# Designs tried in a protein design run: peptides against a protein of PDB entry 6FRK. Part 103

Target 1, 411 residues: chain A of PDB entry 6FRK
Amino acid sequence: NEEVLNAMLKEVCTALLEADVNIKLVKQLRENVKSAIDLEEMASGLNKRKMIQHAVFKELVKLVDPGVKAWTPTKGKQNVIMFVGLQGSGKTTTCSKLAYYYQRKGWKTCLICADTFRAGAFDQLKQNATKARIPFYGSYTEMDPVIIASEGVEKFKNENFEIIIVDTSGRHKQEDSLFEEMLQVANAIQPDNIVYVMDASIGQACEAQAKAFKDKVDVASVIVTKLDGHAKGGGALSAVAATKSPIIFIGTGEHIDDFEPFKTQPFISKLLGMGDIEGLIDKVNELKLDDNEALIEKLKHGQFTLRDMYEQFQNIMKMGPFSQILGMIPGFGTDFMSKGNEQESMARLKKLMTIMDSMNDQELDSTDGAKVFSKQPGRIQRVARGSGVSTRDVQELLTQYTKFAQMVKKM

## One batch from the design tools (peptide; aimed at target 1 D335)

Design b2_p30_5_s4 (made by RFdiffusion4, then SolubleMPNN; from b2_p30_5, 18 letters changed)
Fold by OpenDDE base, seed 3:
Structure b2_p30_5_s4 (fold): chain B 411 residues (1-411), chain A 30 residues (1-30)
Amino acid sequence: as target 1 above (411 residues)
Amino acid sequence: SEAEKLKELLKKAEPELKIFYKLMLALLAL
């Protein structure tokens, strides 16, 4: 039993290291998991793999929880949110994403560009803000970020803005001058929340970077960016550990909508490569898909029809932007979902549904739909004509259905 | 395993079918 536990823990530890989880945290997790697993319960014939996975999951959840309640803005108050982070962390883009998130929720939101160091910082912020219809402040002539931040905060306070986001200078390297500038800005504007923006793709450097920011400014929240790429987000655990601050949001792409509230369970599932099964379950539950129980029961019996596939395609169409849904899938970077690819994927899904709309109940409700079509090839031609597609397109749909239905029959 | 076959289907699927297979994985995990 102990050998099996050690072997499985070795695999999990390797996967966590490959996910950019800090080696110290992986060691601590291994010890905590060993201490939490009752070896006697493992002897009782329980699925040892599931027990270890559950124990690992539970310990990762604890590593993402700093034990500190996330700051939340107060409605009807002026909430000043200062952003800090390195250049290239996605800080400026994240300011716009957060502003847009609150604006969509009916908060009176504005943006301040206090980045005087980067040429074109204000133009970039202005472009993003204008595109999102977010009020903004900044200067082309003022070089002191403290002055810009103070004037902008005062202006938007006087205009009764509820969310005042201040973007600060980021540099490519941690420099004492950057930290002093951030401290001066923080002291001048007295932010209600300081948000550290971290790039998840920096891997093992996350701890040292997050610590350096926390040691200089009172970081109270973390936002992790670039969780769309190859970064599994293990560096986020390091940021939480170093800052002792909760992750409040994640950036899942370059688009202004590629931004979501941090959810612990989905994040850990993604980190483990289990899928954001929970976030997808949450979305499925939010859709009040009452038919899920009936489908789960059919699947448990190895039954899956073209109608069941169609109903799931309808559910997918209701879940919202495909970018947000695919960003939940482990190992799929959002690069698969350029806006062009999203529209194309939606068009392809609609095409598949249109093909199924031209099928009859006998074809849709058959547990062997592919065999119905193979026995009578004239059905393929009828469906192709009815849906305005090629016979090849119908065959491709039937091929995809068959692959899945054969898998379900073996479950 | 069926889960490995589903992961293989996920890797090879078009984006719309990836969402489908992920949804099905989520439902099977319930």
Scores: peptide ipSAE 0.201, ipTM 0.788, DockQ to the pose 0.102
OpenDDE base, seeds 1, 2, 4, 5: peptide ipSAE 0.149, 0.022, 0.080, 0.134; ipTM 0.764, 0.467, 0.694, 0.741

Design b2_p30_6 (made by RFdiffusion4)
Pose (drawn by RFdiffusion4):
Structure b2_p30_6 (pose): chain A 374 residues (1-38, 47-273, 303-411), chain P 30 residues (1-30)
Amino acid sequence: NEEVLNAMLKEVCTALLEADVNIKLVKQLRENVKSAIDNKRKMIQHAVFKELVKLVDPGVKAWTPTKGKQNVIMFVGLQGSGKTTTCSKLAYYYQRKGWKTCLICADTFRAGAFDQLKQNATKARIPFYGSYTEMDPVIIASEGVEKFKNENFEIIIVDTSGRHKQEDSLFEEMLQVANAIQPDNIVYVMDASIGQACEAQAKAFKDKVDVASVIVTKLDGHAKGGGALSAVAATKSPIIFIGTGEHIDDFEPFKTQPFISKLLGQFTLRDMYEQFQNIMKMGPFSQILGMIPGFGTDFMSKGNEQESMARLKKLMTIMDSMNDQELDSTDGAKVFSKQPGRIQRVARGSGVSTRDVQELLTQYTKFAQMVKKM
Amino acid sequence: SEELAEELEELAEESQELAEILNEAAEEAE
């Protein structure tokens, strides 16, 4: 049985290593689902599913904008990850939700970058800012957020150039662009086909600049996006959106369950009964209930007080014979009145007859009357 | 102490009412 756990466990470790999941997290997840584990494919895959939900959970809720206030969003990520494409996908998302959205092109390096964001904004009917001539992105971003602030826009999305960590020149310039415009949220856009080099770059981005949200693009293809577990752990940020194509409407919010599945592959007879059950539990205590001075009108009249401390176990073989629909019903007496066929099965395996209930149903009706009167 | 006496009065009243109902049911059954 120890060999059936390991053959089925190394087959999921290969399923995650092929889904570009970091080898550090596969080796760690393997011994986490081994230590926490101490119709067969369901008792195993349910334990694997709960261990994955434990990893995709960063514990941090997403940054959501406020209507009627200026929200500046700054995009960061590697070269070619889809920042300019997801810039128009997000401005189009909120503009359709009713936000005064605008775009700013703070890329002064990549050829045809302003022309790219201009044509994406021209098509989606979204205001845009940038420059062919201005070579300082700190100047383009500052003079753009200033313009769209004096025009009272609510979603101001600043696009930046692609950068990698070994370029300290572009990492300083990213920190200065973030310090000039002071964004309310910084989004780390990552390609879904990224391999093992993802945790190092995503961590260096978190160190130089405050990354609060992560977007995973190019998920409409074969890439399952296992590199996102390493960006969530590195940036401490949840995934808010995913990209699912080249167009502006190929964009939707991140849902954890489908991504992990792809990455993996009035008084009733019942109340009359419980009140009785507590009066029998407090039944050997009936002599305490006759204690009150001037209140002892009677005690154990006709000896029937002894069987009121004996009927509740026989009535419990009826509850023992009851399932969770009759037991958890608001009116435990209405489930059997409509279907007196349930009065015969309760009578079979519990040894009580269907006759005994007629005297009980009368006793029930009188009890149900003096509680609605209560 | 008075509050415990009042709670015991209420539980004794409920017990007496249940004993009356059971006696009436026994008389009718007879």

Design b2_p30_6_s1 (made by RFdiffusion4, then SolubleMPNN; from b2_p30_6, 20 letters changed)
Fold by OpenDDE base, seed 3:
Structure b2_p30_6_s1 (fold): chain B 411 residues (1-411), chain A 30 residues (1-30)
Amino acid sequence: as target 1 above (411 residues)
Amino acid sequence: EEELLKLLKELRNLYLEIQKIQEELEKEKK
């Protein structure tokens, strides 16, 4: 049992290291997992793999929780949010994404470009802000970021903006002059939140970079960018550990909509190669699948009816594009369903539901729906006529249902 | 069909794991 535990922990540790998780955190996690697993409970026939995965997941959840509540803007107040981070971190793009996120939620949002170091920074911000219809401030002539930030914050405070985002200079290196400039800007504008933007692709450098920013400015929030690439985001754990600040959002692409609130469990699931499990669960929870405690309880008891299958198809259809659901499932990459296959999959689900709409309550609520139809073949003909399909299509549905019910019984 | 079954199985397992983790985290906060 201990050999199996050690082998599985070795695989998990390797996967975490390949996901850019800091070696110190991986070591600590391994020790914590070993301490949390009762080897005697593992001997009792529990699925050793599931137990280890659960313990690993729990410890990773603790690593992304700094024990500090995330800052949230106050409605009807002027909330100043200062962005800090290196050049190439996606900071400027993230400012626009955050501004757009709050604007779509009905916040009066604006952007300030206090990046005087990069040529064309203001033009880039202006272009992004204009596309998103976000008010912006900056200067083509003022070279002091403190002056620009102060004037812009004052202007937008006087205009009763609720979200005032200040983009600062990102430099290519951790330079003392950059940190001094950031401190001067922070002291001048007195931000309600300082957001550190980190590129997930920098891997093992995340800890040292995040620490360098936290040691100079009071970073209170982290945003992780470039989580659409091969970067599994293990560096985000290092950023949380170094800043002692929560991740508040993630950037998942280049589009302005490729931005979402950080959620711990989806992130950990993605990190472990388990897909966007929590985005799936949040979509599932948004679908009020929790109102189907009865379905979950039936599934726990290995009961699955045609009605339960129908309700599940309704839930899948409410989740929106099937491609988004599949992309959230482990082993179903975003590439697995071309846009053409999504419409076909939804059409198949709708066809199956239409067949079930022609079934009666006795057929739908039977714990052995296939047996009800097999005992009275005239039911198949009735359902086929009622739904405008062939008897073969009804038989195919019943075959699918039987496979589902058998899998649920094995669950 | 096998894909949808696999999906449902994964969804159920995930829901149960998250509920268990949430319950444990709520117990640790008390």
Scores: peptide ipSAE 0.007, ipTM 0.293, DockQ to the pose 0.013
OpenDDE base, seeds 1, 2, 4, 5: peptide ipSAE 0.000, 0.000, 0.006, 0.005; ipTM 0.287, 0.288, 0.304, 0.301; seeds 1, 5 fail the geometry check

Design b2_p30_6_s2 (made by RFdiffusion4, then SolubleMPNN; from b2_p30_6, 18 letters changed)
Fold by OpenDDE base, seed 3:
Structure b2_p30_6_s2 (fold): chain B 411 residues (1-411), chain A 30 residues (1-30)
Amino acid sequence: as target 1 above (411 residues)
Amino acid sequence: EEKLLEELKKLRELLLEIQKIQEELRKERE
């Protein structure tokens, strides 16, 4: 029994290390899990794997809980949020994502570019802010980030903005000059929240980086970025441990909508490759996929039309990033997300939908759409011309549809 | 909850096949 426990714990520890969980945390977790598992209860025929997974899950949940309540903005107050982090952490993109999140929630939100170090920082922020219709402030001529931050904060306070996000300079390295600049900005603007932005892909360096920031500035919140890639997010545990600050949001891609509030349980489930069933359910419910009772009923009867496929592609497109959706499904490991450029996958779906937009109702609503096209090849040429694609692209779509329809018939 | 889990399983299977098809199409283009 103990040998089996040790073997299973070794596999879990390996998976956690491969998920960029810090080796110290993995060792501590292994000891805590061993102490929490009653070997006598394991002898009673309980599924040892499930018990170990549950014990691991509980210990990971404790590791992402800093024991500190997350800061939340106060409605009707002027909330100043200062962003700090290294260059390449996704800090500037995350400022725009957070601003857009609050704007969509009905907050009067603005952005300040206090990055004077990076050439074109203000143009990039302006471009992102303009696309999202977010008010912004910055300077092309002022080189002191303290002046820009102070003027921008004062301006937006006077205009009764509720969320004032200040993007600061990110350096490539932890430099004393960066920390001094951050302290000067923080002292000048008196932020209500300091957000540390961390790239999850830095792996084992997450602890040292997060600690270096916390030792210099009063980090109160963490945002973890690049959780769409190979990074399983284990570095987030290191950031929480080092900063003693909660993760408030995660970045899950490059799109402005690839941003979500941090949820502990879904995150740990994803980290363990269990998927985010709750987040998937929430997203499915937000999409009103219940309107697909008719589709589910058709699927139960082994009926699947090109229209049904089109509606499914629309639903996938509405659910957001296909990679994110797949990563939320249990047994779709992080390796599943890494292999596809999400933008390419979405562009492919959109191309397929554009081909189907050139089909008629007889073609779309046929229970054997492929046979309709095979009997009258002139339909393929019509659809190809109508959608501006090759006849081969239409044939590829019909081949895909046939694969789906065969799958549905086996369900 | 059980119905929702069954529907999520069906959606999972559908998404799995979508992905396999996308991967096959990617491999055929490389």
Scores: peptide ipSAE 0.006, ipTM 0.294, DockQ to the pose 0.129; fails the geometry check
OpenDDE base, seeds 1, 2, 4, 5: peptide ipSAE 0.000, 0.000, 0.005, 0.000; ipTM 0.278, 0.261, 0.286, 0.267; seeds 1, 2, 4, 5 fail the geometry check

Design b2_p30_6_s3 (made by RFdiffusion4, then SolubleMPNN; from b2_p30_6, 17 letters changed)
Fold by OpenDDE base, seed 1:
Structure b2_p30_6_s3 (fold): chain B 411 residues (1-411), chain A 30 residues (1-30)
Amino acid sequence: as target 1 above (411 residues)
Amino acid sequence: SEEELEKLKELRQLLLEIQKIQKELAEEKA
């Protein structure tokens, strides 16, 4: 019995290490799981695997909870939120995502660029802010981040902004000069919250990085970025353990909408490769896929048109990156689509939709779309010219449609 | 709901088919 438990725990520990969970946390988890499992209950014929999975899940939930309540902004007050983190962590992009999140919730939100070290930092923030219609402040000439941060905070306080987000300089290395600059900015603006932004893809380095920031700056919140289909997110546990601060949001991609409030249960489920059924349901419901009932009924009757295929491609594009959708579905591993294959797949879907945009209603709504084109080859040439593609590309689309329609007929 | 779960299963099946066809088309171009 103990040998079987140790073998199963070894598999779980291996999977957690492959998920970038820190080796110390994995060791602690293993001992906690061993202490929580009653060996007598395991002898009674209970599904040993389910019991171990439940014990692991429970201990992972505890590792994500720092025992500290997350800071929340107060309505009708001026809330100053300072962002800190390494260069390349996604900090600047995350400032814009958080600002956009609060703006969509009806908060008067603004952005300040106090990154004077990185050339083009202000232009990048300005581009992101302008695209999202978020007010911004920064300088092209002032080199002191304390002056920029102080002036920007004062300006937006005087204009009665509720959410004032300050982006700071990042460095490639943990440098004492960076931490001193962050302390000087923090002392000048007196932030209500300091948010540490961490890249989940740095793996085992998450603990040491998060600790270095917490030892120098009063980090009160964590945002984990790059939790796309490739990052398993085990580094988030290391950040919570090192900072003793809650994860408040996660970044799930490059788009401004690829940002969500942190949920413990979905995160741990995803970390264990169980998928995120709740997040998938939420995304499906947000898409108002009510038009899918008509599709589902057609699919049940073995009917599939080029329009039905177009609507499915629109649904996939609305759901965001295909790898993220697949990673939310139980039994699809995070490795199911490589980054290169995803961008190529999305570009391919967009190309196919552009070809279909040049089709007429008779072609789109035909239950035998391929036969409509085969009977009148001049249609292929019209669609090819209208979409700026070759007749071969249109023929490839029709071949793909025929493969889909055959699969639907087998369902 | 059972209805949402069934919609998710159907969406999953459709996504699997799309991915399978995308993979086949990628292999045919390689």
Scores: peptide ipSAE 0.005, ipTM 0.276, DockQ to the pose 0.138
OpenDDE base, seeds 2, 3, 4, 5: peptide ipSAE 0.000, 0.000, 0.000, 0.005; ipTM 0.251, 0.238, 0.234, 0.268; seed 4 fails the geometry check

Design b2_p30_7 (made by RFdiffusion4)
Pose (drawn by RFdiffusion4):
Order: C-alpha cells, then structure tokens, then sequence
Structure b2_p30_7 (pose): chain A 374 residues (1-38, 47-273, 303-411), chain P 30 residues (1-30)
C-alpha cells in the first residue's frame, strides 16, 4: 500500500513538472501531500486537489478600484510577456463596465511601441497618451497621469517597457517611473509558457517595485501556466485576470478551480420530540421539578410519569430509522403525513409498529397545539 | 449578600417556569 501511494504520487509530480511548475514546489508538494495524507481515484485525487488549493492561495485579496476616484495601474513584466496587449485588454474591460479608462505609453525603447498602443486604443475607443519624441518614460508617465487627472479619469493604466533583472539600468528606471506616478496597483504580467526562470525574475520585480497583482497571458494554447505558482509565491500577489488570445476581448478574470483542474488534468413532531428528549435527559430530574414551595400540585400522577421517561428511546428507534431529509426537515411531521409509506419502514427495522404512532400522533397534535400557543 | 438573594430569587423563578411546563405536560398526557 506504500507502493500504490508512491507510483500514483510520482505520476502527479511528472504531471506538474510537465506543466512548467517549479521543481522546488513539486518536491515540496510531494512531501506535503505525503505528510498530510497520514472510487479509488477519487480518494487520491481529492487529497491532491486540496493540496493544490493550499498552494494557489496567497492569502491576499485583490486590489479593486474605486469609482469616483483616480486609480493608477502600472504594468510590469519581462520582455514580450504581453504588457501592451493586456494594457488594452484591461482598459477595454473596465471601459465596458462603465469606467472612464485611459492608456499611457511609457515605453521609450521598443520600436513601434507607441504605434502599437495607439492602434489598440484607436480600435477599442479608449483615450491614450504617449510620445514619439520623448525618450524619458518618467516624463511620459508623469505628464500623462497629470493630463488624465485634470480630465478626471478613474482608470489610468500606464504601460512600461520590458525589463529583466540582470539589467539594473531598466530596474532603476522602473522604480523611478513608479515613484513619479505613484500607482495604486502594480500588475506583473507573465507569459504562461515560462519555465524555471520565473521565480527569480518575479522575485526581483517584487524587490525593486511593489507588485500587488499578477496577470497570466497566452493561456489560450498548450501552456497550462504552472509558472504562475512561482510568481504568486514570489510577488505575494493573487492572479486577477488571464489572457486567452491576441484580441482585445480575449480576457477574463482568474478563477482558481478551472485553472487547477487544467494544471492537474412553528411546532412539529420533530420539535415535540427534542423538547421531550431534553425532558427525559432532565427526566431523572423530575423530583427537582416538584421541589417548588406551593407549586407541587401533583407528582407522577397515575404513574404515567414513569413511561414518559420510557417512550423516548422507542421514539428514538424512529429517529434512528429516519434519514437526514426527515431529521433535518423544518416539519418532521409533514414529510411522513404526505408519504405514510415512510411510516412502514420506520416500523420495520426499529421494532415499533404503525399503530403505536396513532396514539403518539394524538399526543403529538396536543403538544403541537400548546407550543404554537406558547 | 444582596447579590446572593437576587441569584436565589432568579433560581426560584426559573424553577416556577419549569414546574409550569411539567403541569402542562401532565394535562396533555391525561
């Protein structure tokens, strides 16, 4: 049985290593689902599913904008990850939700970058800012957010150039662009086909600049996007959106369950009964109930107080014979009145007859009356 | 001492209410 756990466990470790999941997290997840584990494919895959939900959970809720206030969003990520494409996908998303959205092109390096964001904004009917001539992105972002602030826009999305960690020049310039415009949220856009080099770059981005949200693009293909577990752990940020194509409407919010599945592959007879059950539990205590001075009108009249401390176990064989629909029903008496066929099965395996209930049903009707009167 | 008297009066009142419930159960059983 220890060999059936390991053959089926190394087959999921290969399923995650092929889904570009970091080898550090696969080796760690393997001994987490081994330590926490101490119709067969369900008792195993359910334990694997709950261990994955533990990893995709960063514990941090997403940054959401406020209507009627200026929200500046700054895009960061590697070269070619889809920042300029996801810039128009997001401005188009909120603009369709009713936000005064605008775009700013703060890329002064990449050829045809302003022309790219200009044509994506021209098509989606979204205001845009940038420059062919201005070579300082701190100047383009500052003089753009200033312009769209004096025009009272609610979503101002600043696009930046692609940068890697070994370039300290572009990591300083990214920190200065973030300090000039002071963004309310910084989004780390990552390609879904990224391998093992993802945790190092995503961590260096978190260190130089405050990353609060992560977007995973190019998920419409074969890439399952296992590199996102390393960006969530590195940036401490949840995934808010995913990209699912080259167009502007190929964009949707991140849902954890489908991504993990792809990455993996009035008084009733019942109330009359419980009140009785507590009066029998408090039944050997009936002599305490006759204590009160001037209140002892009678005590155990006709000896029938002894069987009121004996009927509740026989009525419990009826509850023992009941399932969760009859037991958890608001009116435990209405489930059997409509279907007196349930009065025969309760009588079979519990040893009580269907006759005994007629006297109980009269006793029930009187009890049900005096509580609605209570 | 007054707090102990008040707690004794409240325990007498709770026992009166439980005795009334027992009398009503008798009437139903009859």
Amino acid sequence: NEEVLNAMLKEVCTALLEADVNIKLVKQLRENVKSAIDNKRKMIQHAVFKELVKLVDPGVKAWTPTKGKQNVIMFVGLQGSGKTTTCSKLAYYYQRKGWKTCLICADTFRAGAFDQLKQNATKARIPFYGSYTEMDPVIIASEGVEKFKNENFEIIIVDTSGRHKQEDSLFEEMLQVANAIQPDNIVYVMDASIGQACEAQAKAFKDKVDVASVIVTKLDGHAKGGGALSAVAATKSPIIFIGTGEHIDDFEPFKTQPFISKLLGQFTLRDMYEQFQNIMKMGPFSQILGMIPGFGTDFMSKGNEQESMARLKKLMTIMDSMNDQELDSTDGAKVFSKQPGRIQRVARGSGVSTRDVQELLTQYTKFAQMVKKM
Amino acid sequence: AEEAEEAAEEAEEALEEAAEAAEEAREVLE

Design b2_p30_7_s1 (made by RFdiffusion4, then SolubleMPNN; from b2_p30_7, 20 letters changed)
Fold by OpenDDE base, seed 3:
Structure b2_p30_7_s1 (fold): chain B 411 residues (1-411), chain A 30 residues (1-30)
Amino acid sequence: as target 1 above (411 residues)
Amino acid sequence: EEELKKKLEELLKKLEELTKLYKLLQEILE
């Protein structure tokens, strides 16, 4: 029994090391699991594998829990959230994701760019903020991040913003000058929360990085980025251990919506390769797939209208990052939606929908919509004028519809 | 457990159908 336990624990320990879990934590976990498993209970014919997996799962859950309640913003107050982290950690992108998350929840949210070190930092933040319709502050001329942060915080406090996110300078290396700058900014703005942003892809370096930040600034929250890649997230355990701070959010891709509240159980399940079946079920239920049954039936009959296409575009826009759901399904690659084109694709969808908003019911509900327009070219000109687009744009939409309808007929 | 598995299988089947539709839409949007 002990030999079997040791063999199975060796397999689990190997898998955890391959998941970027720190070797010290893996050793400690192994000892804790050994102490938690009664060898006599293992003799009673229980599935030894399931018992070990459960014990491992329970100990991993404890490693993700720092025993400290996560900070949460207070409604009707000015909550200042300072971001810290290395350059390339996804810090700036994560600031925008967090701002967008709170904005979608109905919080009056803003962004401050206090990164004076990186050329174009403010332009990048401005671009991201503008796309998300988030108010922002920064300077092209001020080089002191303390001044920018202080002025921006004061401005947005006076404008009664509830969530004030401050992005700070990152560095490629742990430099004393970076930590001094972070301390000066923190002292000036007196943040309600300091968020450390960590890249999960740095693997075994997560502990040392997280510790270096915690030793210099009072990190109260962790956000882990790049959990969409090969990084299984074992570095997140190291970040919690080093910072003694909870993970509050995770970044699961490049899109602004590739951001979710941290959930311990799903995260550990994914780390162990068990899949997040519950989270998949929840996300699938959020899609309201039952509303699409009528469409799926029409598609099976080879009937596809411009209205059916419009409804599908609405469904795509409602579903959010469908790529995330697909990435949760075993055997669907994470690359199913080209991440870079999603915003452009969404803008294109909105343009196509705007064209269809100028169509009449006869055009929208025709099983051969393209033929309706081909028989009466004056319809194209009407729709083009109504939607403020060229006749070419309408013809392109009809070409796309025809391609889609042909593919549907082959299904 | 079996009921959850059956519900998951039904949801996965619906997702596969939706996924085919989304791939098709994406290929048109490219």
Scores: peptide ipSAE 0.025, ipTM 0.442, DockQ to the pose 0.212
OpenDDE base, seeds 1, 2, 4, 5: peptide ipSAE 0.020, 0.019, 0.012, 0.020; ipTM 0.427, 0.432, 0.326, 0.430; seed 4 fails the geometry check

Design b2_p30_7_s2 (made by RFdiffusion4, then SolubleMPNN; from b2_p30_7, 22 letters changed)
Fold by OpenDDE base, seed 3:
Structure b2_p30_7_s2 (fold): chain B 411 residues (1-411), chain A 30 residues (1-30)
Amino acid sequence: as target 1 above (411 residues)
Amino acid sequence: EKEEEEKKKKELEELKELRKLYQELQKILQ
């Protein structure tokens, strides 16, 4: 029994180390799991694997909980949020993502660029802010980040903004001059929250980096970025341990919508390679996909119509960024939507739906829609004319549908 | 309890089917 436990714990510890979990945390977790497992209960024929996985899961959940309640903005107040982190951490992009998140939630949100160190920092922020329709402040001429931050905060306070996000300089290294600048900015603007942005892909360096920031500035929140890569986010545990601050959000891609509130259970599930089944459940429930019972029943029978495909495209469009859904699916590499193609994918979906809007009920509800069109090619020409597309575009849709329906028949 | 576990198991199976569906939809969107 103990040998089996030790072998399984070795496998889990290896997987956690491969997930960039700090070696000290993995050792501590191994000891805690060993102490939490009743060896007598394991002897009674219980599924040893399930017990160990559950014990590991519980201990990982404790490691992402700093025991500190996350800061939340107060409605109708002026909430100043200062961002800190290294260059390449995704800090500037994350400022825009957070601003957009709060704006979509009906908060009066703005962005301040206090990054005077990086050439084009203000242009990048301005581009992101303009694209998201977020008010912004910065200077092309002022070189003191304290002045820019102070003026920008004062301006937006006077304009009754509720969320005032300050992006600071990110340097390539943990330099004393960076930390001094960050402290000067923090002292000048008196932020309600200091957010440390960490790149999950830096692996074992997460602890030392997070500690260096916490030792210099009062980090109260962590945002973990690049959880869309090969990084399983084990470095996030190190950031929580070092900062004693909760993870509040995660970045799951390059798109402005590739940003979500941190959920402990989904994150640990993903870290263990179980996928975000719980977040998929939550997301499915948020979508009121109750109408999918009929679809699931059809899928079980290998039935899939053009209407069923249309309804799924509508569901995807309602779900928002398809990247989030995919990132929740175990074994779907998050790599797929990272290449800026989400708008193109959504435009492609909308084009396909527009073609289907020109189909009749006989075509949409046929269990073999492609055969209906193949038997009467005049239908393709009608649909093409009705939707303002080429006959080739209709044939391409039917080809995609046929591939999909063949896959459903193999399910 | 058993009925809730069986319901959760059914919901989990349905979600796995939805997952496969969305996996294929992804390939179409590519």
Scores: peptide ipSAE 0.026, ipTM 0.490, DockQ to the pose 0.118
OpenDDE base, seeds 1, 2, 4, 5: peptide ipSAE 0.023, 0.022, 0.058, 0.024; ipTM 0.438, 0.443, 0.567, 0.447; seed 4 fails the geometry check

